# Peptides against a protein of PDB entry 3QIS: the designs that were tried, part 12

Target 1, 334 residues: chain A of PDB entry 3QIS
Amino acid sequence: PSLELSRREFVFENVKFRQLQKEKFQISNNGQVPCHFSFIPKLNDSQYCKPWLRAEPFEGYLEPNETVDISLDVYVSKDSVTILNSGEDKIEDILVLHLDRGKDYFLTISGNYLPSCFGTSLEALCRMKRPIREVPVTKLIDLEEDSFLEKEKSLLQMVPLDEGASERPLQVPKEIWLLVDHLFKYACHQEDLFQTPGMQEELQQIIDCLDTSIPETIPGSNHSVAEALLIFLEALPEPVICYELYQRCLDSAYDPRICRQVISQLPRCHRNVFRYLMAFLRELLKFSEYNSVNANMIATLFTSLLLRPPPNLMARQTPSDRQRAIQFLLGFLL

## One batch from the design tools (peptide; aimed at target 1 K129 V172 Y276)

Design b1_p10_8_s2 (made by RFdiffusion4, then SolubleMPNN; from b1_p10_8, 3 letters changed)
Fold by OpenDDE base, seed 4:
Formats: structure tokens, C-alpha cells, sequence
Structure b1_p10_8_s2 (fold): chain B 334 residues (1-334), chain A 10 residues (1-10)
């Protein structure tokens, strides 16, 4: 069997978080026999492509002289955003289009990724006084490495904050401040806040706005701004409650005093963000007659975002663990 | 305590 491919090189320029890009090509059976095609993993890979890439269809059957269109879809989700922001991964891949009893055809994927404040650590963002798109990629790498090292040092209680660093970190990321301040000013009376989805176009505008500017006002509806906050919290590489404290939060869930002690052990930026969010959410709950928001809904929603199980425990999370996690947050909302 | 908006000290 043999195929003709209309294209073998694909360039995805200016790839952004949550922005789908598509490139199409045709494959034609120019042989005399039917063929089955599939995208196959390279040697030592478990998947035929990187997590941000998909082929559709990824397999199929072609009669002689048949042609099929294949879409190559690039989409950076929360699962790929962090490694792309850090430059650990890039918009580069090689796809292997295999023919059963035939040849392999190689497709080259290339492009560039534009960093996002979504999927960037709270520690790095607290060091960013400017929009992330104004920060050189080399400096983003250094900020993530320094943030990791500072988190580790903070957990070890070993190093006094070197008061001599010329730039004091922000108390909270400017992106969190912008989102929460907007919601506080404009959304406290918004009916069905955090219950009504935002618009996808508005979400993209909000993300691009936060990545490129420090706006006086966030664009979009209150629902889109609220959902953008949820997306931001979900995309964090390390959740607002660090993975190291997860089990202690569950163990303390029914003692509000111990819960506050656990939160006091968070890294400064994480602790500040947690307290800021809880203060905002308590304020929002005062307007429950207008916004239909209640403590159980908020605790349930934010628990999955703020108090995530460590990746090694995610598959083992019990309904009891989820209920304890919800109870932990309820102790800060009531 | 009422929510006090943080000032963004840039």
C-alpha cells in the first residue's frame, strides 16, 4: 500500500492557552490495494502525539483512489499549559502515519507558544509586576526555578526572606487581584454567579487581556469573569493549598482552629491568595438573596480547585475525602 | 471582618 500526502509540514504560530488551532491535509490512496492507516507512537512513547495535539481521524481505511481529510488540532489545556509556559515543552512534534504492511510517513509539527499567566505558579506571578507577555521567556524559566527553590526553602523554614532583593513580591498575583476586584465591584448582585457559564469568546478575551495588560476593567460579562477565575485556579500547577498540606486539610476538616493553623503553614503567596479568596467569597455570600450563591455550592465548587489531591492520590480520592475537603473550606466561608 | 479590597502595589 502507498499514500500521497498533500502536506507533511505544519506550523502553528502564536499558540495560546485554550485557543484551538486547526491545520488540515489530505491523504490519498494512490495504490492498487485498500489500506488501513493509523497514527502510531514513536519508540518509547505511549501516545502517537503530545497532549496538546490531536489528529482527526487518527486511523481509517482507504479504498484505491480514495482521499480523506485529516485535521491536526492544537489545543493547550490546563494539562499542557504549565510545561509550555516554562519552556519544558514546545510546539514541536513528529507524527508517524503508519500503513498496515506499508510505509511510515513522517509529519513535522512546529510553531511557537505564547506564555500565559494561566498555568503559571503563584510564586512566579507574585514576582511579575508586568503582564507575562512582557516578560522574556528566559526570565520566566528563572522565575519558575527560583519559585520552586523558594517554596522548598519556605517549607524547610531555613532561610529568612532576604529583605535585600530590590523588588518585593506582590502579596497576591495581579491577575487574581484583577479578577477578584472586578467580581467584588460588579458581580456581588449578579444572579447565578458561578452557576451560569461564561462565553468562550469573552473567556479568551479575558485571558488575552490578563496575559498582555493590566486593565482598569476586565472585559466580558460577570459570568465570564467568574469562570475565568475558576479556570485560573484550575490551571495552577500547584493549587492554592499546596499538595503537601492536602492530607492535613482533610484530617483537620472538622476543627476550624486546626484548619487555620494548616493554612498558616502555606507559602506566603499561597496563604495570601487563600485568605483573599475566602474573604471575597464570604463577602459574596452576604448577597445570597441577589446572587443565589450559598456556602455549600461555593465550598463544593472551590474545593476541587483550591484543595486538589496530589497527582499520585488523584485516582484514589474517596467520596469521604471530597466531603472532608468541602468541610475544610466551609470552615472559612461560615 | 468585611472584605477589604487589597491595593495593588505595582
Amino acid sequence: as target 1 above (334 residues)
Amino acid sequence: EDFVPLELDL
Scores: peptide ipSAE 0.259, ipTM 0.899, DockQ to the pose 0.802
OpenDDE base, seeds 1, 2, 3, 5: peptide ipSAE 0.095, 0.076, 0.094, 0.122; ipTM 0.848, 0.838, 0.849, 0.862

Design b1_p10_8_s3 (made by RFdiffusion4, then SolubleMPNN; from b1_p10_8, 4 letters changed)
Fold by OpenDDE base, seed 4:
Structure b1_p10_8_s3 (fold): chain B 334 residues (1-334), chain A 10 residues (1-10)
Amino acid sequence: as target 1 above (334 residues)
Amino acid sequence: EEFVPLTLDL
């Protein structure tokens, strides 16, 4: 069996978080026998492509002289955004299109990724006084490495903050402040806030706005701004409540005093963000007659974002653990 | 504690 491919090199320019890009090519059976094709993993890979890439169809059957269109879809989700922001991964891959009892065809994927404040650590963002797109990629790497080291040092209680030489970090990321300040000013009376989804186009505008500017006002509906906050919190590499404190939050869930003690042990940026969000959400709850927001809904929604199980425990989360996590958060909303 | 909008000293 043999195939003819219309294209073998694909370039995805200016790939952004949550922005789907598509490139298409044709494969044609120029042989005299039917053939089955599939994208196969490379040696030592579990998947035929990186998590941000998909082929559609990824397998199929071609009669002699049959042609099929294949779409290569590039989509950076929350699962790939962090490693692309840090430059640990890149918009580069090689796909192996295999023919049953035939040869392999190699497809080259390349391109560039544009960093996002979505999927960037709270520690790094607290050091960014400018939009992330104004920060050199080399400096993003340094900020992520430094953020990891400072988190470890903060957990170890070992190093006094050398107050002297570095620009003082922001108390909270400007992106969180912009989102929350907008919602506080304009969305407290918004009916069905956090219950109505935003518009995908508006979400993309909000993301691009936060990545490229410091706006006076966030574009889009209150629902889109609210959903953008949820997406931001979901995309954090380390949740607002650090993974190291997850179990202690569950264990303390029914003691509001111990819960506050656990939160006091968070890194400064995480603690500030947590307190800021809880203050906002308590304010939002005062307007429940207008916005239909209640403490149980908010606790249920935000618990999955703020108090995520560590990756190694995610598959083992019990309904009891979820209930404890919700109860932990309720103690800050009531 | 009332929600005081943080002033970002940028």
Scores: peptide ipSAE 0.097, ipTM 0.848, DockQ to the pose 0.841
OpenDDE base, seeds 1, 2, 3, 5: peptide ipSAE 0.083, 0.053, 0.081, 0.084; ipTM 0.836, 0.816, 0.837, 0.838

Design b1_p10_8_s4 (made by RFdiffusion4, then SolubleMPNN; from b1_p10_8, 4 letters changed)
Fold by OpenDDE base, seed 4:
Structure b1_p10_8_s4 (fold): chain B 334 residues (1-334), chain A 10 residues (1-10)
Amino acid sequence: as target 1 above (334 residues)
Amino acid sequence: EEFVPLELDL
């Protein structure tokens, strides 16, 4: 069997979080025999491509002189955004298009990723007074390394806050402040807030706005701004309640006093964000007659975002654990 | 406690 490929090199310029890009090529069976094609893993890889890449179709059958279009789809989800923001991964891959009893054809994927405040740590964002797109990539790496080291130091209670550093960290990320301040000002009376989905185009505009500017007003509907806050919280590499405190939150869920003690042990930025969000959500609940928002709905929604199980426990999360996690948040909403 | 918007000290 033999294939002809219309293209073997693909460049994905300016890849962004949640922005789908597509490149297409054709494969043609120039042989005299039918062939089965498939994208196969490289040696030591479990998958035929990186998590942000997909081929469609990834396998198929071609009769002699048949041609098929293959789409290469690049999409940076919450699962890939953090490693791309840090530069740990890049928009580079090699795909192996295999023919049964035939040859391997190599496809080169390249491009560039544009960093996002989505999928960046709370610690790094608290140090980031400018939009992430204004920050040199080298400085982003340093900020993530420093964020990890400060989280570790804060957990160890070892380092007095160096009051002498000329650049005091923000109390909360500017991106969270912008989202919450907008919702507080404009969305408290919004019917079905956090229940109605935003528009995908508006969500992309909000993300691009937060990545590139410090706006006076966030673009889009209140629903899109509300969903952008949810997406932001979901995309955090470390949730607002750090993984190390997850089990203690569940264990304390029915004692509001112990719950407050657990939250007091969060890193400063995480603790500030948690308190800020809970204060906002309690304010939003005062307008329940207008916005149809209730404490059980909010606690259920935000539990999966704020109080995520550690990756090693995710597959083992019981309905009881979820109910305890909801009860933990309810103690801050009521 | 009422929600007091934070000032963003940039």
Scores: peptide ipSAE 0.247, ipTM 0.898, DockQ to the pose 0.812
OpenDDE base, seeds 1, 2, 3, 5: peptide ipSAE 0.090, 0.069, 0.096, 0.112; ipTM 0.840, 0.832, 0.848, 0.857

## One batch from the design tools (peptide; aimed at target 1 K174 D181 N272 E283)

Design b1_p11_1 (made by RFdiffusion4)
Pose (drawn by RFdiffusion4):
Structure b1_p11_1 (pose): chain A 293 residues (1-134, 168-310, 319-334), chain P 11 residues (1-11)
Amino acid sequence: PSLELSRREFVFENVKFRQLQKEKFQISNNGQVPCHFSFIPKLNDSQYCKPWLRAEPFEGYLEPNETVDISLDVYVSKDSVTILNSGEDKIEDILVLHLDRGKDYFLTISGNYLPSCFGTSLEALCRMKRPIRERPLQVPKEIWLLVDHLFKYACHQEDLFQTPGMQEELQQIIDCLDTSIPETIPGSNHSVAEALLIFLEALPEPVICYELYQRCLDSAYDPRICRQVISQLPRCHRNVFRYLMAFLRELLKFSEYNSVNANMIATLFTSLLLRPPPSDRQRAIQFLLGFLL
Amino acid sequence: SDWHEYYKPDF
């Protein structure tokens, strides 16, 4: 049971939020007998690697002496973007490739991460006047820029918030917001709209903070009480919520053109603005509908 | 709209 590896060190340079990278290498069974390989957790872990990293394939069978290409894939999604933004985690790791009844092969993962305004808290973004990778703001300039673009160009946009944008443009929009305060956000209206949804989803703390979440559901049927729960939010969260509710009510005026109705808004934005740490789903859409109407 | 202008950052 022996393996030959084309390489054991891999570099993921300039890793960005939601931008896929692949570092590929070849495994060859140079032994005399067939072997089984698999990636294993390091002593006392649950997984063989961190969430932003994946091996494809992560296990397999090799006769003497067939070869197999292994793809080491890095993808920083909403699960890891905040800790990598913060520096609580780095683009580093060790993969232990394990021969069943045999040697262990140690693969070193290194590289660097570029922080994004996406996955960054509303509070910190309101404190930062300049792009992240170039008195506090009422709302983060990034969300204002996305909403400003949609307000200017997308009020009459067919199927707004119902058609997915382009992956390439989403990344361009994110990099644009990380590095600049542009005159115009690049990309189609559908891309800008989806980038907004991704922005809300990627927030480490939702627009409606986690501890106020349950109170919102309980209060879902009293508009006086719902507004008061909103008053308990920090200033930046309260402002973003009010700003978005005003924006969505503005879009409802053009529903005959943009097909944006209360039904779609409620089911789309409720889970983004009001996340927990069923029929609660119903009190939640009721909570949000109370503001839209 | 007054509501959007109200939240406009000072660049």

Design b1_p11_1_s1 (made by RFdiffusion4, then SolubleMPNN; from b1_p11_1, 7 letters changed)
Fold by OpenDDE base, seed 3:
Structure b1_p11_1_s1 (fold): chain B 334 residues (1-334), chain A 11 residues (1-11)
Amino acid sequence: as target 1 above (334 residues)
Amino acid sequence: SSFLEAYRPEL
């Protein structure tokens, strides 16, 4: 079997979080026999591509002189955003298009990723007084390393930050402050807030706005701004309640005093974000007659975002653990 | 509310 490929080199410029890009190419059976094609893993890879890439179709049959269009889809989800923001991963891959009893055809994928405040740590964002797209990539790496070291120092209850040498970190990330301040100002009376989905185009505009600017107002509907806050919290590399405290939150869920003690042990930025969000959500609950928001709905929604099970425990989460997690959060909403 | 404003980033 033999194939002709219309293209073998693909460049994905300006790849962004949650923005689908597509490049298409044709494969043609220029042989005299039917062929089966498939994308196959490279040596030592488990998958034929990186998590942010897919081929559609990834396999198929071609009759003699048949042609098929293959779409190469680049999509950065919450699962790939953090490693792309840090520069640990890049928009580079090699695909192996295999022919059964035939040749391998190599496809080169390249491009550039544009960093997002989505999928960036709370610690790093508290050190960013400018939009992430204005921060040099070298400085992003340094901010993540410094953020890890400060998180560790905070967990160890070590010496107060030497106030003298580095810019004072923000109490909360500017991005989460902007989202919550907008919702507090404009969305408290919004019917079905956090229940109605946002518009995908508006969500992209909000993400791009927060990545590139410090707006006076967030663009889009209140529903899109509300969903953008949920996406932000979901995309965090570490949840607002650090994984190390997950089990202690469940164990304390019915003791409001212990719950407050557990939260006091969070890193400063995480603790501030948690308290800020709880303060906002308690304020939002005062408008329940207008926004149809109740404590059980909010607790159920935000628990999955704020109090995520560690990856090793995710598959073991019981309905009882979920209910304890909800009860933990309810103790801060009521 | 003054309690939300206490978290305003000094930019």
Scores: peptide ipSAE 0.526, ipTM 0.939, DockQ to the pose 0.881
OpenDDE base, seeds 1, 2, 4, 5: peptide ipSAE 0.514, 0.512, 0.523, 0.514; ipTM 0.936, 0.937, 0.938, 0.936

Design b1_p11_1_s2 (made by RFdiffusion4, then SolubleMPNN; from b1_p11_1, 7 letters changed)
Fold by OpenDDE base, seed 4:
Structure b1_p11_1_s2 (fold): chain B 334 residues (1-334), chain A 11 residues (1-11)
Amino acid sequence: as target 1 above (334 residues)
Amino acid sequence: SPELEAYRPEL
């Protein structure tokens, strides 16, 4: 069997978080026999492509003189955003289109990724006084490396950060402040806040706005701004409650005093973000008659975002662990 | 809220 491919090189320019890009090509069976095609893993790879890439269809049959359109879809989810923001991964891949009893055809994927404040660490964002798109990529790498080292140092040494002439880190990321301040000002009376989904176009505008500017007002509906906050929290590489404290939060869930002590042990930025979010959510709950928001709903929603199980425990989360995690958060909302 | 405003970033 043999195929003709209309294209073998694909360039995805300006790839962004949650923005789908598509490139299409045709494969044609110029042979006289039916062929089965499939995208196959390279040697030592488990998947035929990187997590941000998909081929559709990824396999199929072609009769003689048949042609099929294949879509190459690039989509950066929460699962890929962090490694792309750090430059650990790039918009580069090689796909192997295999023919049963035939040849391999190589497809080259290339492009560039535009960094997002979504999927960037709280530590790095607290050091960014400018929009992430204004920060040189080299400096983003340094900030992530420094953030990791400072997190490790802060866990080992409760030494106050030396008041050296380095610019004081923000108390909370400006992006979180912008989202929460907007919601506090404009969304406290919004019916079904955090229950109604936002619009995808508005979410993209909000993300692009936060990545490129410091707006006076966030664009979009209150629902889109609320969902953008949820997406932001979900995309964090380290959750607002650090993985190291997860079990202690569960163990303390029914003792509000111990819960507060556990939160006091968070890194400064994480602790500030947690307290800021809890202060906002308590304010939002004062308007429950207008916004239909209650403490149980909020605790259930935000627990999955703020108090994530460590990756090694995700598959083992019990209903009891989930209930303890909810109870932990309730102690800050009530 | 004064509590929320206390988290305003100095930009």
Scores: peptide ipSAE 0.646, ipTM 0.969, DockQ to the pose 0.882
OpenDDE base, seeds 1, 2, 3, 5: peptide ipSAE 0.642, 0.642, 0.645, 0.639; ipTM 0.968, 0.969, 0.969, 0.968

Design b1_p11_1_s3 (made by RFdiffusion4, then SolubleMPNN; from b1_p11_1, 7 letters changed)
Fold by OpenDDE base, seed 4:
Structure b1_p11_1_s3 (fold): chain B 334 residues (1-334), chain A 11 residues (1-11)
Amino acid sequence: as target 1 above (334 residues)
Amino acid sequence: SPFLEAYRPEL
């Protein structure tokens, strides 16, 4: 069996978080026999492609002289955004299109990724006074490395960073402040806030706005701004409550005093973000008659974002663990 | 809220 491919090189320019890009090509059975094709993993890979790439269809049958269109879809989700922001991964891959009892065909994927404040650490964002797209990629790498070291130093209770000539970190990321300030100003009376989904186009505009500017006003509906905050929190590489404190939050869930002590042990930026969000959510709850928001709904929603189980425990989260996590957060909303 | 405003980034 043999195939003809209309194209073998694909370039995805300016790939962004949550922005789907598609490139298409044709494969044709130029042989005299039916053939089965599939994208196969390379040696030592578990998957035929990186998590941000998909082929559709990824397998199929072709009769003699049959042609099929294959879509190569690039989509950076929360699962890929952090490693692309840091430059640990890149928009580069090699796909192996295997023909059963035939030869392999190699496809080259290349391109560039545009960094996002979504999927960037709270520590890095607190050091970032300009939009992320204005920050040199080299400096983003340094900020990620420094953020890891800062987290470790904070956990070790090492000496406060010398208040030397380095610009003081922000109390909270400007992106979180902008989202929350907008919601506080404009969304407190919004019916079904955090319950109604935003518009995908508006979400993209909000992301691009936060990545490229410091707006006076965030574009889009209150629902889109609210969902953008949820997406932001979900995409954090380290949740607002650091993984190291997860179990202690569960263990303290029914003691509001111990819960506050656990939060006091968070790194400064994480602690500030947590307190800022809790203050906002308590203000929002004062308008429950207008916005249909209640403490149980908010605690349930935000617990999955703020108090995530460590990746190694995620598959083992019990209903009891979820209830404890919700109870932990409720102690800050009531 | 004065408490929310206290978190305003100094840019």
Scores: peptide ipSAE 0.534, ipTM 0.949, DockQ to the pose 0.878
OpenDDE base, seeds 1, 2, 3, 5: peptide ipSAE 0.526, 0.521, 0.533, 0.519; ipTM 0.947, 0.947, 0.949, 0.946

Design b1_p11_1_s4 (made by RFdiffusion4, then SolubleMPNN; from b1_p11_1, 6 letters changed)
Fold by OpenDDE base, seed 1:
Structure b1_p11_1_s4 (fold): chain B 334 residues (1-334), chain A 11 residues (1-11)
Amino acid sequence: as target 1 above (334 residues)
Amino acid sequence: SPWLEAYRPEL
């Protein structure tokens, strides 16, 4: 069997979080026999491509002189955003298009990723006084490393940072402050807030706005701004309540005093973000007659975002654990 | 709101 490929090199320029890009190519059976094609893993890989890449179709059958279009889809989800922001991963891959009883065809994927404040750590964002797109990639790496070391020092109750020459970290990321400030000013009376989805185009505009600027106003509808806050919290590499405290939150869920003690043990940035969000949500609940938002709905929604089970426990989360997690947040909303 | 201003980033 033999194939002809219309293209073998693909460049995905300016890849962004949640923005789908597509490149297409054609494969043609220029042989005299039917052929089956498939994308196959490389020797050490479990998957035929990186998590941010997909081929469609990824396998198929071609009669002699038949042709098929293959789409290469690049999409950076919450699962890939953090590793791309840090430069640990890049928009580079090699796909192996295999023919049964034939040869391999190599496709080169390349491009560039544009960093996002979405999927960046709270600690790094607290050190980031400028939009992430204005920050040199080298400095982003340094900020993540320093943030990790400070989180670790904070957890170890080590000596207060020397108040000296380093710029004081923000109390909360500017991005989350801007989202919440907008929602507080404009969305408290919005019917079905956090229940109605935003527009995908508006979500992209909000993300791009926060990545590139410090706006006076967030673009888009209140629903899109509300969903952008949810997406931001979901995309955090470490949830607002650190994984290390997850079980203690569940164990304390019915003791409001212990719950507050657990929160006090969070790293400074995480603790500030948690308190800030809880203050906002309590304010939003005062407008329940207008926005149809209640404590149970909010607790249920935000629990999955703020109090995520550690990856090793996700598969073991019981309905009881979920109810405890909801109860934990309810103690801060009421 | 006083709580919102308490978290305002110094930019």
Scores: peptide ipSAE 0.501, ipTM 0.944, DockQ to the pose 0.918
OpenDDE base, seeds 2, 3, 4, 5: peptide ipSAE 0.463, 0.478, 0.472, 0.491; ipTM 0.932, 0.933, 0.931, 0.941

Design b1_p11_2 (made by RFdiffusion4)
Pose (drawn by RFdiffusion4):
Structure b1_p11_2 (pose): chain A 293 residues (1-134, 168-310, 319-334), chain P 11 residues (1-11)
Amino acid sequence: PSLELSRREFVFENVKFRQLQKEKFQISNNGQVPCHFSFIPKLNDSQYCKPWLRAEPFEGYLEPNETVDISLDVYVSKDSVTILNSGEDKIEDILVLHLDRGKDYFLTISGNYLPSCFGTSLEALCRMKRPIRERPLQVPKEIWLLVDHLFKYACHQEDLFQTPGMQEELQQIIDCLDTSIPETIPGSNHSVAEALLIFLEALPEPVICYELYQRCLDSAYDPRICRQVISQLPRCHRNVFRYLMAFLRELLKFSEYNSVNANMIATLFTSLLLRPPPSDRQRAIQFLLGFLL
Amino acid sequence: STFEELHESYE
């Protein structure tokens, strides 16, 4: 049971939020007998690697002496973007490739991460006047820029918030917002609209803070009480919520053109603005509908 | 108030 590896060290340079990287290497069974390989957790872990990293494939069978290409894939999603933004985690790791009844092969993962305004808290963004990788703002400039673009160009956009944007443009929009305060956000209206949804989804703290979440559901049927729960939010969260509710009511005026109706808005934005840490789903859409109408 | 006035005030 022996393996030959084309390389054991891998570098993921300039890792960005939602941008896929692949570092590939070849495994060859140079032994005399067949072998089983698999990636294993380091002593006392649950997984063999961190969430932003994946091996493809992560296990297999090799006769003497067939070869197999292993793809080490890095993808920073909404689950890891905040800790990598914060520096609580780094683009580093050790993968232990394990031969069943044999040697362990240690693969070193290194590189660097570029912070994004996506996955950054509303509070910190309101305190930062300049792009992240170039009195507080009422709302983060990044969300204002996305909404400003949609307000200017997308009020009559067919199937707004129903058609997915382009992956390439989403990344261009995110990099644009990380590095600049542009005159125009690049990309189609569908891409800018989706980037807004991704922005809300990637927030470490939702527009409606987690502890107010349950109170919102209980209060879902009294508009006076719902508004008061909103008053309990920090200033930046209260402002973003009011700003978005106003923006969505503005889009409803053009529903005959942009197909944006209360039904779609409620099911689309409720889960983004009001996340927990069923029929609660119903009180939640009721909560949000109370503001839209 | 209109959304436009709110939006410009947040600029």

Design b1_p11_2_s1 (made by RFdiffusion4, then SolubleMPNN; from b1_p11_2, 5 letters changed)
Fold by OpenDDE base, seed 1:
Structure b1_p11_2_s1 (fold): chain B 334 residues (1-334), chain A 11 residues (1-11)
Amino acid sequence: as target 1 above (334 residues)
Amino acid sequence: MSFRELLESYR
């Protein structure tokens, strides 16, 4: 069996969070026998590609002189955004197109990723006074490392070292501030807020806007801005309520006093964001006659974002755990 | 503190 490939090198320029890019190539059976092709894992890989890449079709049969188009789809989800933002991963891969009883054909994937405030830690974002696209990648790495060290020190209740000449961190990320300030100003009377999906194009514009600027006004509908806040919270590498406190939140769910004590133990930025969001959501609930928002809906929605089970416990989350998590959040909305 | 005052406290 033998294949001819129209292209073997693919470059994905300016890859962004949630923006699909596609490159296509053709494979032709230039042999005299039917062949089966498949993308196969490299040595020591579990998957044929990185999680931000997909081939479609990833396998198939070709008769002699038959040709098929293969799409290479690059899509950075919440699962890949953090590692790409940090530069731990890159838009680089090698695909192995295997021909049964034939040769391997190597495809080179390359490109560049544009960092996003989505999928960046709250700690790092509190140190970023400028849009993330204005921050040198080297400095992003340093900010993540410093943020990790500060989080660890905060958890250990180590006295903050003297506020030396380092610029004071923001109390909350500017991106969260911008989203919530917009929603507070313009969306409190929006019917079906957080219930109606945003427009995908507007979501991309909002993401790009927050990544590249400090706007006076966020573009898009109130629904798109609301969904952008949800996407932001979902994409956080560490949820607003840190994984370390997850079980304690569940255990305290019916004791409002203990719930507040648990929240007080969050790292400063996480605690500030939590309090800020809860204050906003309580304000939004005053307009329930206009926006159709109620405490149970909001608690149910935001619990999955703010109070996520640790990755090792995700598969074990019971309906009871979910109810406790909702109840925990309800204690801050009511 | 009003929500607006809270918003401004985080600027």
Scores: peptide ipSAE 0.092, ipTM 0.830, DockQ to the pose 0.889
OpenDDE base, seeds 2, 3, 4, 5: peptide ipSAE 0.045, 0.042, 0.089, 0.047; ipTM 0.796, 0.797, 0.832, 0.800

